# Designs tried in a protein design run: peptides against a protein of PDB entry 6MBK. Part 35

Target 1, 240 residues: chain A of PDB entry 6MBK
Amino acid sequence: GFEMVNFKEEGFGLRATRDIKAEELFLWVPRKLLMTVESAKNSVLGPLYSQDRILQAMGNIALAFHLLCERASPNSFWQPYIQTLPSEYDTPLYFEEDEVRYLQSTQAIHDVFSQYKNTARQYAYFYKVIQTHPHANKLPLKDSFTYEDYRWAVSSVMTRQNQIPTEDGSRVTLALIPLWDMCNHTNGLITTGYNLEDDRCECVALQDFRAGEQIYIFYGTRSNAEFVIHSGFFFDNNSH

## One batch from the design tools (peptide)

Design b1_p18_1_s3 (made by RFdiffusion4, then SolubleMPNN; from b1_p18_1, 5 letters changed)
Fold by OpenDDE base, seed 2:
Structure b1_p18_1_s3 (fold): chain B 240 residues (1-240), chain A 18 residues (1-18)
Amino acid sequence: as target 1 above (240 residues)
Amino acid sequence: PVTGISREEMAKKLKELE
């Protein structure tokens, strides 16, 4: 029903290979394919997660470390997905000094500076944890944990994280949703949900898409400042 | 999505929305 395509102006996205009708369930991703806080806890990161309060409190950081551990693991189940992720992002964490100066006249600069400060502090904290904590010894990143690695993982999670229910449906956790996260943004309504009975993320079409058309989804209500800072893009016709 | 605009232009557009 769809294929991954590199669009000239928008980068990678999904293209319909057949006509898709509005509200049609065209894409679903079972929990077993997701990178989640739960899968992080069940991985080589699990022992460290169980003892680090920041990993426990901040699911986005847990996912970032999960990505780094799986990327460093040649036999990781998620290698095919990880290889689809950008090597760099258009988020402010990748801006050159002169490019950051362009934002100095904007209100967004305060959030950008906060992001830099938080990311640097987190890196410094976890660098020490990885070097000193007994449960970090088995992590594949033990001897290869750079700021660039952390920046990439944080940016990957920041641009792609989603909320899903826990396996028992009692709580909300964070997940990366392979294939689905390739959809580019447009104005509209949230058309993605979680089917607990089938234990899968489900996406219905926002509108009719003809064969050969790009499939768009709505990322949620966000300002252009939020899109720039957290997703690395500006949306000209943003309705929010 | 990749923005087809420069980071400088993006900053200008953000400022215009303020």
Scores: peptide ipSAE 0.570, ipTM 0.941, DockQ to the pose 0.596
Fold by OpenDDE base, seed 1:
Structure b1_p18_1_s3 (fold): chain B 240 residues (1-240), chain A 18 residues (1-18)
Amino acid sequence: as target 1 above (240 residues)
Amino acid sequence: PVTGISREEMAKKLKELE
């Protein structure tokens, strides 16, 4: 009941192809289609993951490397999804020096600087790991791991990561949710959950959507500073 | 999601909320 559309002002989003009623389950994504920390562990990254403490401790970095490995793999199951991701993001990690200066008068500048420092340190660490670790030799990114690659992967994960339960439901883990993550943000309530019985992410409609209307979801309670820094957009009339 | 505003405008809007 929906299709991916490039909206002029909002970029890619989902458009209803039929009338969708409020609270209708219109979108679901089985675990097997998600890019998760678990799928990262089960991928070509698995051997390195099992030996690197940072990958183990930071699920977002594990997802970033998983994304890079799969992007570099022409036969990756997730190629169709990866090809839908932006090549660049509007997060501060992509700002030119002069553009960062626009933020110097804002409180957000401190978080931006922290993001730069952390991302640079992580890149330097993992560059060395990829060059020296025995299990990195089999990674498709070994000879093509640039800061731009890492920045893209980190930004992709930062803008799209979600919490889901582990397969056994005992813990929370991180996932990228294909197709669902194409929904743009609006004010409202969280309408996405995880159905453990069916082992799928489920999204119900926030409101009635008519055929031809863009389908919006609520990304959660975040400030505009958080949206700018972590999601690369400013939301007019943010309720928070 | 892409915002149709410039990075300068975004920074100005953030400052106005502070």
Scores: peptide ipSAE 0.566, ipTM 0.939, DockQ to the pose 0.648
Fold by OpenDDE base, seed 4:
Structure b1_p18_1_s3 (fold): chain B 240 residues (1-240), chain A 18 residues (1-18)
Amino acid sequence: as target 1 above (240 residues)
Amino acid sequence: PVTGISREEMAKKLKELE
């Protein structure tokens, strides 16, 4: 019903291969295919996760390290997904100094500076952890953990992280949702949910999409500043 | 997702919305 396509102005997205009707369940992703905080805990990262308070407290960082570990693992189940991820992002973490200066006159600059400070501090912290912690020795990134690696992973998670229920439905956790996260943004309503009975993420069509049309989803209520800082794009017709 | 505009243009557009 859909295919991944590189759109000229929007990068990769999903294109309908047939007509899809509004509210049609056209895409679902079982939990077992997701990269989650739980899958991170159950991976080679698990022993370190169990010993590091920051990994435990910050699910987004846990996902970033999970992503790095899996990327560095040739036999990772998620290699096909990881290969679909951009090698670089348009988030402020990738801006040159002159490009950051463009934002100096904006209110967004404060959040950008916070992002830089946080990311740098996290990298420095985890660099030391990876170098010294006994449970880091088995990580495939042990001997190769650069700022560029961390920037990429953080940006990947920042642009793609989603909230999903835990298996028991008792709380919310974070996940990367393969294939689904290829959908680009448009105005509308949230059309993605989680089916706990079938233990899968489900996406229904926001509108009718004809064969050959790009399939858009609504990312949620976010400002253009939030889109620029956290997703690396500006949405001209943003309703928020 | 990318909108294909320059980083300078993004900054200008953000400023215009303030």
Scores: peptide ipSAE 0.568, ipTM 0.940, DockQ to the pose 0.623
Fold by OpenDDE base, seed 3:
Structure b1_p18_1_s3 (fold): chain B 240 residues (1-240), chain A 18 residues (1-18)
Amino acid sequence: as target 1 above (240 residues)
Amino acid sequence: PVTGISREEMAKKLKELE
């Protein structure tokens, strides 16, 4: 087994409660527990999604609005998961002006500026949509949609989104994977897949973990610039 | 997933990798 623990330098992560062997299936999450573009379409957001081309084209934005709608819904199935999410992130969208200046001498500054412009433009567009579109009147965020709300939702999705197959396995879509996304990153190989027969996300152990050790996963091949911009962390011994 | 380094230190480290 495993448990959620707050580690001193790494924040929240998963700790083994027993010895786990390399390649052991120690964690799985059924599709019904995931927040997906499909679950967004089947939610109160569905009518708006069906009429907005940007929501249809950009699954990450659909997930961001799904998070906002579910957060604003006291009876949401995902309330326990949403309450585990940070209230703020270490992504550039949360940097102070002086902190952005630290990046001005780096190549990363161009991607940071693009992130700011894109996020601001998306917010302005969807603010107007929420104010004027008939299907937006039923959204729990109708009277409470700030830039801070949008920044949080975009950052939540950006730091936690995963690719999974659609229910029929014909395409790739986006999902948030509760509990699994608590694992911290280390160098290695991808050890998370999707079992279509059982319709679940499956994670096998990257290595042997002893009882009491933190369970790490590999987030995929990314540079430290990509980790800073999209995940809000730097990895000192990054092999990529 | 949190790193214990400052945003200034991250920027310096990124520059060193260029």
Scores: peptide ipSAE 0.580, ipTM 0.943, DockQ to the pose 0.572

Design b1_p18_1_s4 (made by RFdiffusion4, then SolubleMPNN; from b1_p18_1, 7 letters changed)
Fold by OpenDDE base, seed 3:
Structure b1_p18_1_s4 (fold): chain B 240 residues (1-240), chain A 18 residues (1-18)
Amino acid sequence: as target 1 above (240 residues)
Amino acid sequence: PVTGISRKEMALKLKELE
């Protein structure tokens, strides 16, 4: 019912290959296909995760390291997904000095500076962990862990992370949702949920889409400052 | 999720909204 397309002004997105009606379940992704904190714990990262309090406390960092380990693993199940991810982002972590200067007169600059400080501190901490921790020796990134690697992984997670229920439904955890995360943003309502009975993410159509039209979703209530800082885009017609 | 505007343009647009 849809295909990946590179749109001229909006970059990669999903295009309908048939007419899709509003509220139609057109896309679903089973838990087994997601990159989650749980899949990170069950990977080569698991032993280190079990001994590092920051990885345990910060699911976004656990996902970032999961991405790096899987990217460095030729036989990773998620290689096809990882290859669809951008090699660089338009988040503030990739801004040049002159580009940052344009933000200095805005309220956004405080969040940008916090992002820089936090990311640098995290990298310095984990660089030492990767070099010295016994359980890091078997990680495929052991001899290749640069700031550029960490910046990419953090930005990938920041721009694409989603909240989903745990398998038992008792808590909320973080996940990357392949294929679904290709949808571009528009104004509207949240149309993605999790079906615990079928153990899958489900996306229903926000509106009618004709064959050949781009399929949009609503990313949630966020300001343009939040979209720039955390998602690397500006939305001209933002309702918020 | 990739947009066609530059980082500079995003920064300038944010400034204009304040």
Scores: peptide ipSAE 0.485, ipTM 0.921, DockQ to the pose 0.702
Fold by OpenDDE base, seed 1:
Parts: C-alpha cells; structure tokens; sequence
Structure b1_p18_1_s4 (fold): chain B 240 residues (1-240), chain A 18 residues (1-18)
C-alpha cells in the first residue's frame, strides 16, 4: 500500500510501498474513522451544538471545535490523527505583519482581510460562549481557549475539510478524512469519492505510482490565490 | 500537506501572477 513520510520539500505525504496502477482503489476510510459534523454532535460538544445557532449553521466551525475538544482529550479516538496535523500553517492567518504587506498589492488581500475579520469575530463570540454557556462547562477547553487555539483549529479545518454525504445520502456534510488528507496536491482529476454502500471514502490512483514514489491527488480546480488563502501552499505548475 | 516555501515567498509569487 502506502506509508506516511516526511518529504523534505513538501512536508508530510504518502509514499507508495508497492507499484500502484492508475484507477486502482488504494485507499479507503470508513465513516466511523472520520471527524464529521455528526461525530461532533455525538461528542462532548453535542449539548452546546444543540443550543448554539452558529455551530449548527456552520459545519466548519463545528469541526473546528470538535477538533479542539478532541485535541484536549487525552483518550480521544482521533489522537493519532490529531498528532499528524501541523502545529502551524502557512495560511494568511499565520502571516506576520510584514508578510501581509506583500499581499496588500494583490487581489487576494480582500479575502485575507475578510478571513481575519471573520476569524476574530468568531473567536470573540465563542470565547464568550465558552465562558458563559452552561453546556460549555464540560468542555475540555473550558479553561484554555486562546486565539491561537482557535486559529489552529480553523486553519486545520480550512485546509482539510471535505464534503461527504450524510449516512442516508440525502444531504452533504463536512468531514476531516484521516490519512487521506496527507496526500499532497498535483494537477489532474478528482479521484476521491464516497461509497455509500460500504459507507466509506474511496480514493483511486490518479496515475501509476511506483514503489517509493509520492502519491499525489488532485485537490480540485483552484487558483494559486485560493491555494495560498485556504490551503497554505503555492503550486508552481498550477494549470488553473 | 505542507509546502517548503516561506510565507513571504508565497506572497511574492502571488503578486507576480497578477
């Protein structure tokens, strides 16, 4: 199959341990292993989720708080996954003032400023919620909820969130997909889908990969501005 | 997934594309 490797230039990725053929189903992740809005509702966050309109309306924020709660829980099922996540990201939320100045001459600056304002407002709102809401008292983050925590969680979700069907297939929801989300990006076609019959995310190989080669996937049609702002990387050979 | 280029370099590259 494959193994997780820290590549010198690209950070963590997946490397083939055998030859993988194009279109071969080489990776699948059952729903039960995903961090989803549903798993957030079923977690310690559930009571708060049921009473907070923003958590209910914004699945990405629900995932961010789910991620924070699970990170703060030493016995969390997702600890092995969470430990694979970067401690910092290269999204604009982590840019220093001098680095942001380079973006001021770009069209992307408007989206960056929007992201800053939204993230700050969300943090301020949820800081108050965590301090005052009765159902927040049981959250493992009750006594430790900093902007840095929120920035990390938001960035983790922003860079890794995926759409998957609900269990009944009637709606679309958001999920973090462990192991699969370690694949780095390349040009190509979407090769990941959801198999409702087996209730799992499935990834087929974009191309032939030899043993020892890095396994790439296509993240979708996005500009380099979108990759920088939402994924924290620049892709030199971007076809879009 | 993490890229090996600096935030500054990413910002400059974006500027160059516009």
Amino acid sequence: as target 1 above (240 residues)
Amino acid sequence: PVTGISRKEMALKLKELE
Scores: peptide ipSAE 0.472, ipTM 0.917, DockQ to the pose 0.718
Fold by OpenDDE base, seed 2:
Structure b1_p18_1_s4 (fold): chain B 240 residues (1-240), chain A 18 residues (1-18)
Amino acid sequence: as target 1 above (240 residues)
Amino acid sequence: PVTGISRKEMALKLKELE
């Protein structure tokens, strides 16, 4: 019912291949296809995760390392998904010096500086962990873990992370949702949920979409500053 | 998801909202 398309002004998105009605369940992604904190714990990263308090406390960082480990693994189940991810992002972590100077005249600069400091501190911490921790020895990151690698992984997670229930439904965890995360943003309401009975993420159509139209979703209530800093885009006519 | 505007344009647009 849909296909991935590179739109001229919006980059990659989903296009309807048939008419889709409002509230129609047009897209679902089973848990087994998601990259989650749980799948990170069950991967080669699991032993390190079990002993590192920051990985345990910060699911976004756990996902970032999960992405890096899977990217470095030729036989990874998620290789097809990882290949769809941008190699670079338009988040402030990728801004050139002159581009950052434009942000200096905005209130957003304080959040940008915080992001720079936090990302650098995290990298320095985990570089040392990877070099010294016994459970890091089997990670594909042992001899190749650059700031550029970390920046990419952090940006990938920052732009695409979602909250989902744990497998037992008792808690909330973080996930990357392949295929679904190709949808571009529009004003509206959240139309994505998790079906615990079928153990899948479900997306219903925000509105009617005709065959050939781009399928949009609502990313949630965020300002344009939040969209620029955390998602790398500006949305004209943002309702928030 | 990518916007068709430059990083510079994003920064300028943010400034205009203030």
Scores: peptide ipSAE 0.476, ipTM 0.920, DockQ to the pose 0.681
Fold by OpenDDE base, seed 4:
Structure b1_p18_1_s4 (fold): chain B 240 residues (1-240), chain A 18 residues (1-18)
Amino acid sequence: as target 1 above (240 residues)
Amino acid sequence: PVTGISRKEMALKLKELE
């Protein structure tokens, strides 16, 4: 019912291949296809995760390292997904110095500076961990962990992370949702949920989409400042 | 998801909202 398309203005998105009606379940992604904190724990990262308090406490960082490890793994199940990810982002972490200066007169600058400081501190911390921790020796990034790598992974996760239930439904965890995360944003209501019975992420259509139209979803109630800082885009008609 | 505008334009637009 849909296909991935590179739209000129929005970049990659999903296009309907048939008419889709509002509220129609048109897209679902089983848990087994998701990159999750649990899949990170079950990967080559698992031993390090089990001994690093920051990885354990911050699921987004765990996902970032999971993404880096899988990217560096030629036989990774997620290679097709990883190849769909941007090589760089329009989040402030990628802003040039002159571009940052334009933000200096905005309230957003404080969050941007916080993002810089946090990301730098995290990188410095994990660089040391990767260099010194015994369980880091098997990581494919052991000899090639740059700030650029970390920036990319953090930005990938920041722009695409989702909350999903754990397998037993007892807690909330973080996941990257392949294919679904290709949907671009529009105003509306949340139309994505998780079906625990079928163990899948489910997306229903926000509106009617005709064959050939781009399929949009609502990313949630966020300001344009939040969209710029955390998602790397500005939405002109933002209702929030 | 990608924006069709430059980082500079995003920054300027944010400023305009204040």
Scores: peptide ipSAE 0.487, ipTM 0.922, DockQ to the pose 0.704

Design b1_p18_2 (made by RFdiffusion4)
Fold by OpenDDE base, seed 1:
Structure b1_p18_2 (fold): chain B 240 residues (1-240), chain A 18 residues (1-18)
Amino acid sequence: as target 1 above (240 residues)
Amino acid sequence: SQSRIPVLRDYTPLPDIF
């Protein structure tokens, strides 16, 4: 029903290979294909994870290191997904001096500086951990862990991580969602839900798409939780 | 009937570790 395409201006996206109707379930991604905190724990990162309190407490950082480990692994299952990710992001960690100077006249500057400081501290901490911890020796990033690597990974996570339920639905965990994540965004309603019975993410079409058209979805905003509450969800049997 | 939970993008910046 769709194919990966490198669109001009927009980069990688999904294109319909047939007509897709609004609200049609056109894309699903099983849990086993997701990059999650759990898959990080079950990867080469697992032993280090089990002994580092910060990795255990901060699932987003665990995802960032999971992403770095898999990127550095030629035979990683997620290489096709990782290769679709941007090499840099339009986020504060990538702002140049002129951009930061411009922001000094805005209320955003405090948050930008905080993000810089926090990221630098995280990198310094984990650089030491990777250099000294016994369980870090087998990590593919052992001899290649730069600030640029870390900046990229945390930016990837901050812009792409999603909240999904655990397998039993009792808690929320974090996930990067391959294939689904290739859709470029547009304004609209949330059309992606997690189906616990089938243990998969399910995406329904935001609108009609003709064969040959790019498929867009709405990822929401920073106030996405509030948006869902007030604007609703496309699935009739929606659990919140 | 299948139960579906909305998948929510989380744009929260990574917090300080200290």
Scores: peptide ipSAE 0.476, ipTM 0.889, DockQ to the pose 0.594
Fold by OpenDDE base, seed 4:
Structure b1_p18_2 (fold): chain B 240 residues (1-240), chain A 18 residues (1-18)
Amino acid sequence: as target 1 above (240 residues)
Amino acid sequence: SQSRIPVLRDYTPLPDIF
C-alpha cells in the first residue's frame, strides 16, 4: 500500500501505491521492530545500563545511546532505518548564529540555551563514563564518541521518540518507530495507536490518499514554538 | 480506534542531569 521514496523537498517519506481511504489501517509496526528502552537494555548497552543511574532514569538518553551503538554496528538490525535518518536536524542544537539571533527576540531563546547547556553536560558526563566504566569497553563507540555523535543522537530522539505502552500495558515507555516515522508531518489529528493485543503500533490514514501521493501524518498537538524547539518543524496554521 | 492506546510523540527535551 506504500513505498519509501526520497522526495525532492521533504527527503525520505512514504508514498501511497494504491488509493488509501481516510481512517484505513494502512501501516503497522510490531514491537519487535521498534527501538525501545527495552531493546537498549537487551543490547550491547545493557551491561552499562544496568550500572548507570542516568541511563536507568532517563529512557530518552538510553535511546540515544542505543541509536549510537546500533549506528556503529554494521550488522545492526536497524541499519536500514538508521540510514534513513537525517544526518542533521533543524533543531536548536544545530542552529547557526543567525538563527540564534533571530530567536533572541523570543522566549524560545531560553529553551535553546537550556538545550545547549543540558546537552553539553550530558555529553561531558557520558564521555567520562564511556572512558572509565568497565562495561563501556563493549560499546562500539568506545573510541569514537564525539559531541557531534551525541548531538545527532539526542536530536534524533527528541524529534522521533514516542510514548508507547510497555509490553504488559502497565506503564509508558519510549520508542523509535521505524518506517512509520518516515511519514512527513502535516497538521491534523493523531491517527496512530498502540494495539496491545497484537503488540504493534497501528496507523490509520489521516485523509484519503490517492496512488502516487505522499502520505502525511500528525505526531501530536503542539504550538509552533514547541515544534521549533522540539522538532524543528513549523506550520503557519499549526492548530491544536 | 478507541481500542488503541494513542501513540504520542514525546518532544520533551532531554533534561539536565545535574
Scores: peptide ipSAE 0.433, ipTM 0.882, DockQ to the pose 0.782
Fold by OpenDDE base, seed 2:
Structure b1_p18_2 (fold): chain B 240 residues (1-240), chain A 18 residues (1-18)
Amino acid sequence: as target 1 above (240 residues)
Amino acid sequence: SQSRIPVLRDYTPLPDIF
């Protein structure tokens, strides 16, 4: 078993409550508990989604708005998950002037500025949509949709979205995976897969974990440039 | 255990919509 723990520097994480062996299935999350493009379509966002070409074309933005709508909904099923998400991120959208200045000497600066521009344009577009579209009237966001809200949501999605199969396995869709993404990252192999037969995400242990140890997983490999863009971090062992 | 489809983190930046 495992338990959620708030670690000092790493924030929330999972700690083993018993010895877990490598490759042991210790964590699974059924599809119905995931935040997906499909769950967004089935939520209060559904009517707007059906009428907005951008939401339809960009599943990641759909997830961002799904996240915002659920955050603004006191009785949302995903409140426990949303409350575990960082309030701010170490991503470019949160960089201070000094951090941006530091990156001027790197190739990443162009991607940072691009992200600023793109995010601002997206926000401006959707601000207008929320204010004017009939199907936006009942959204919890109607009277409170700030750039800070939007940058938080897109940063949450950008750092946590995963590719999973559709229910029939015919296509790939995007999902936030509650509880699972509480595992902090380490280097290793991908140990999470989707089981279509049982319709759930399944995580097996990357290594042996003893009772009391923090459980880490590997989220995948990225270049330093990609890490800067999505996480604001530099990793010595990654490509540039 | 069942065969699993790898769950991959998607690191694609959000593109410009204009």
Scores: peptide ipSAE 0.456, ipTM 0.888, DockQ to the pose 0.860
Fold by OpenDDE base, seed 5:
Structure b1_p18_2 (fold): chain B 240 residues (1-240), chain A 18 residues (1-18)
Amino acid sequence: as target 1 above (240 residues)
Amino acid sequence: SQSRIPVLRDYTPLPDIF
């Protein structure tokens, strides 16, 4: 029903190979294919995760390290996905000096500096952990863990992490969703949900797409994410 | 008519660890 295409102006995206109707389930990704906090715990990072309070408390950082470990692993299942990720991001951590100077006249400067400071502190902490902790010895990051690596990983997570339910549906966890992540963004409604019965992410079409058209989805707004963080997830019955 | 939990992108910056 779709194929990965490198569009000239938009980069990688998904293109319909057949006509897709609005609300049609055209894409699903089983939990086993997701990069999650749980998959991080079950990876080479697991022993360190079990010993480090920050990794345990901050699932986003756990995902960042999971991403770095898998990137450094030639035989990683997620290599095809990782290779599609941008090498650089349009995030504050990648702003050049002139861009930061421009922002000095805006209210955003405080957030930018905060992000710089937080990221630097995280890097410094984990650099020490990786260098000194016994359970870090087997990590592919042991001999090569740079700020640039960390900046890339946290930017990847910050721009791509999604809230999904745990397997038992009792809590919210974080996930990177391969293949689905290839869809470029447009304005609209949330059309991706998690099906706990089949244990998979399910994406229905936002609109009709004809064969040959690029498939767009709506990732939501920041306010939507904040709502879920504060209120928890809710069940949406697509009983239509 | 399967129940789905909305999958939402989380754009929250990583917090300070200290």
Scores: peptide ipSAE 0.412, ipTM 0.875, DockQ to the pose 0.587

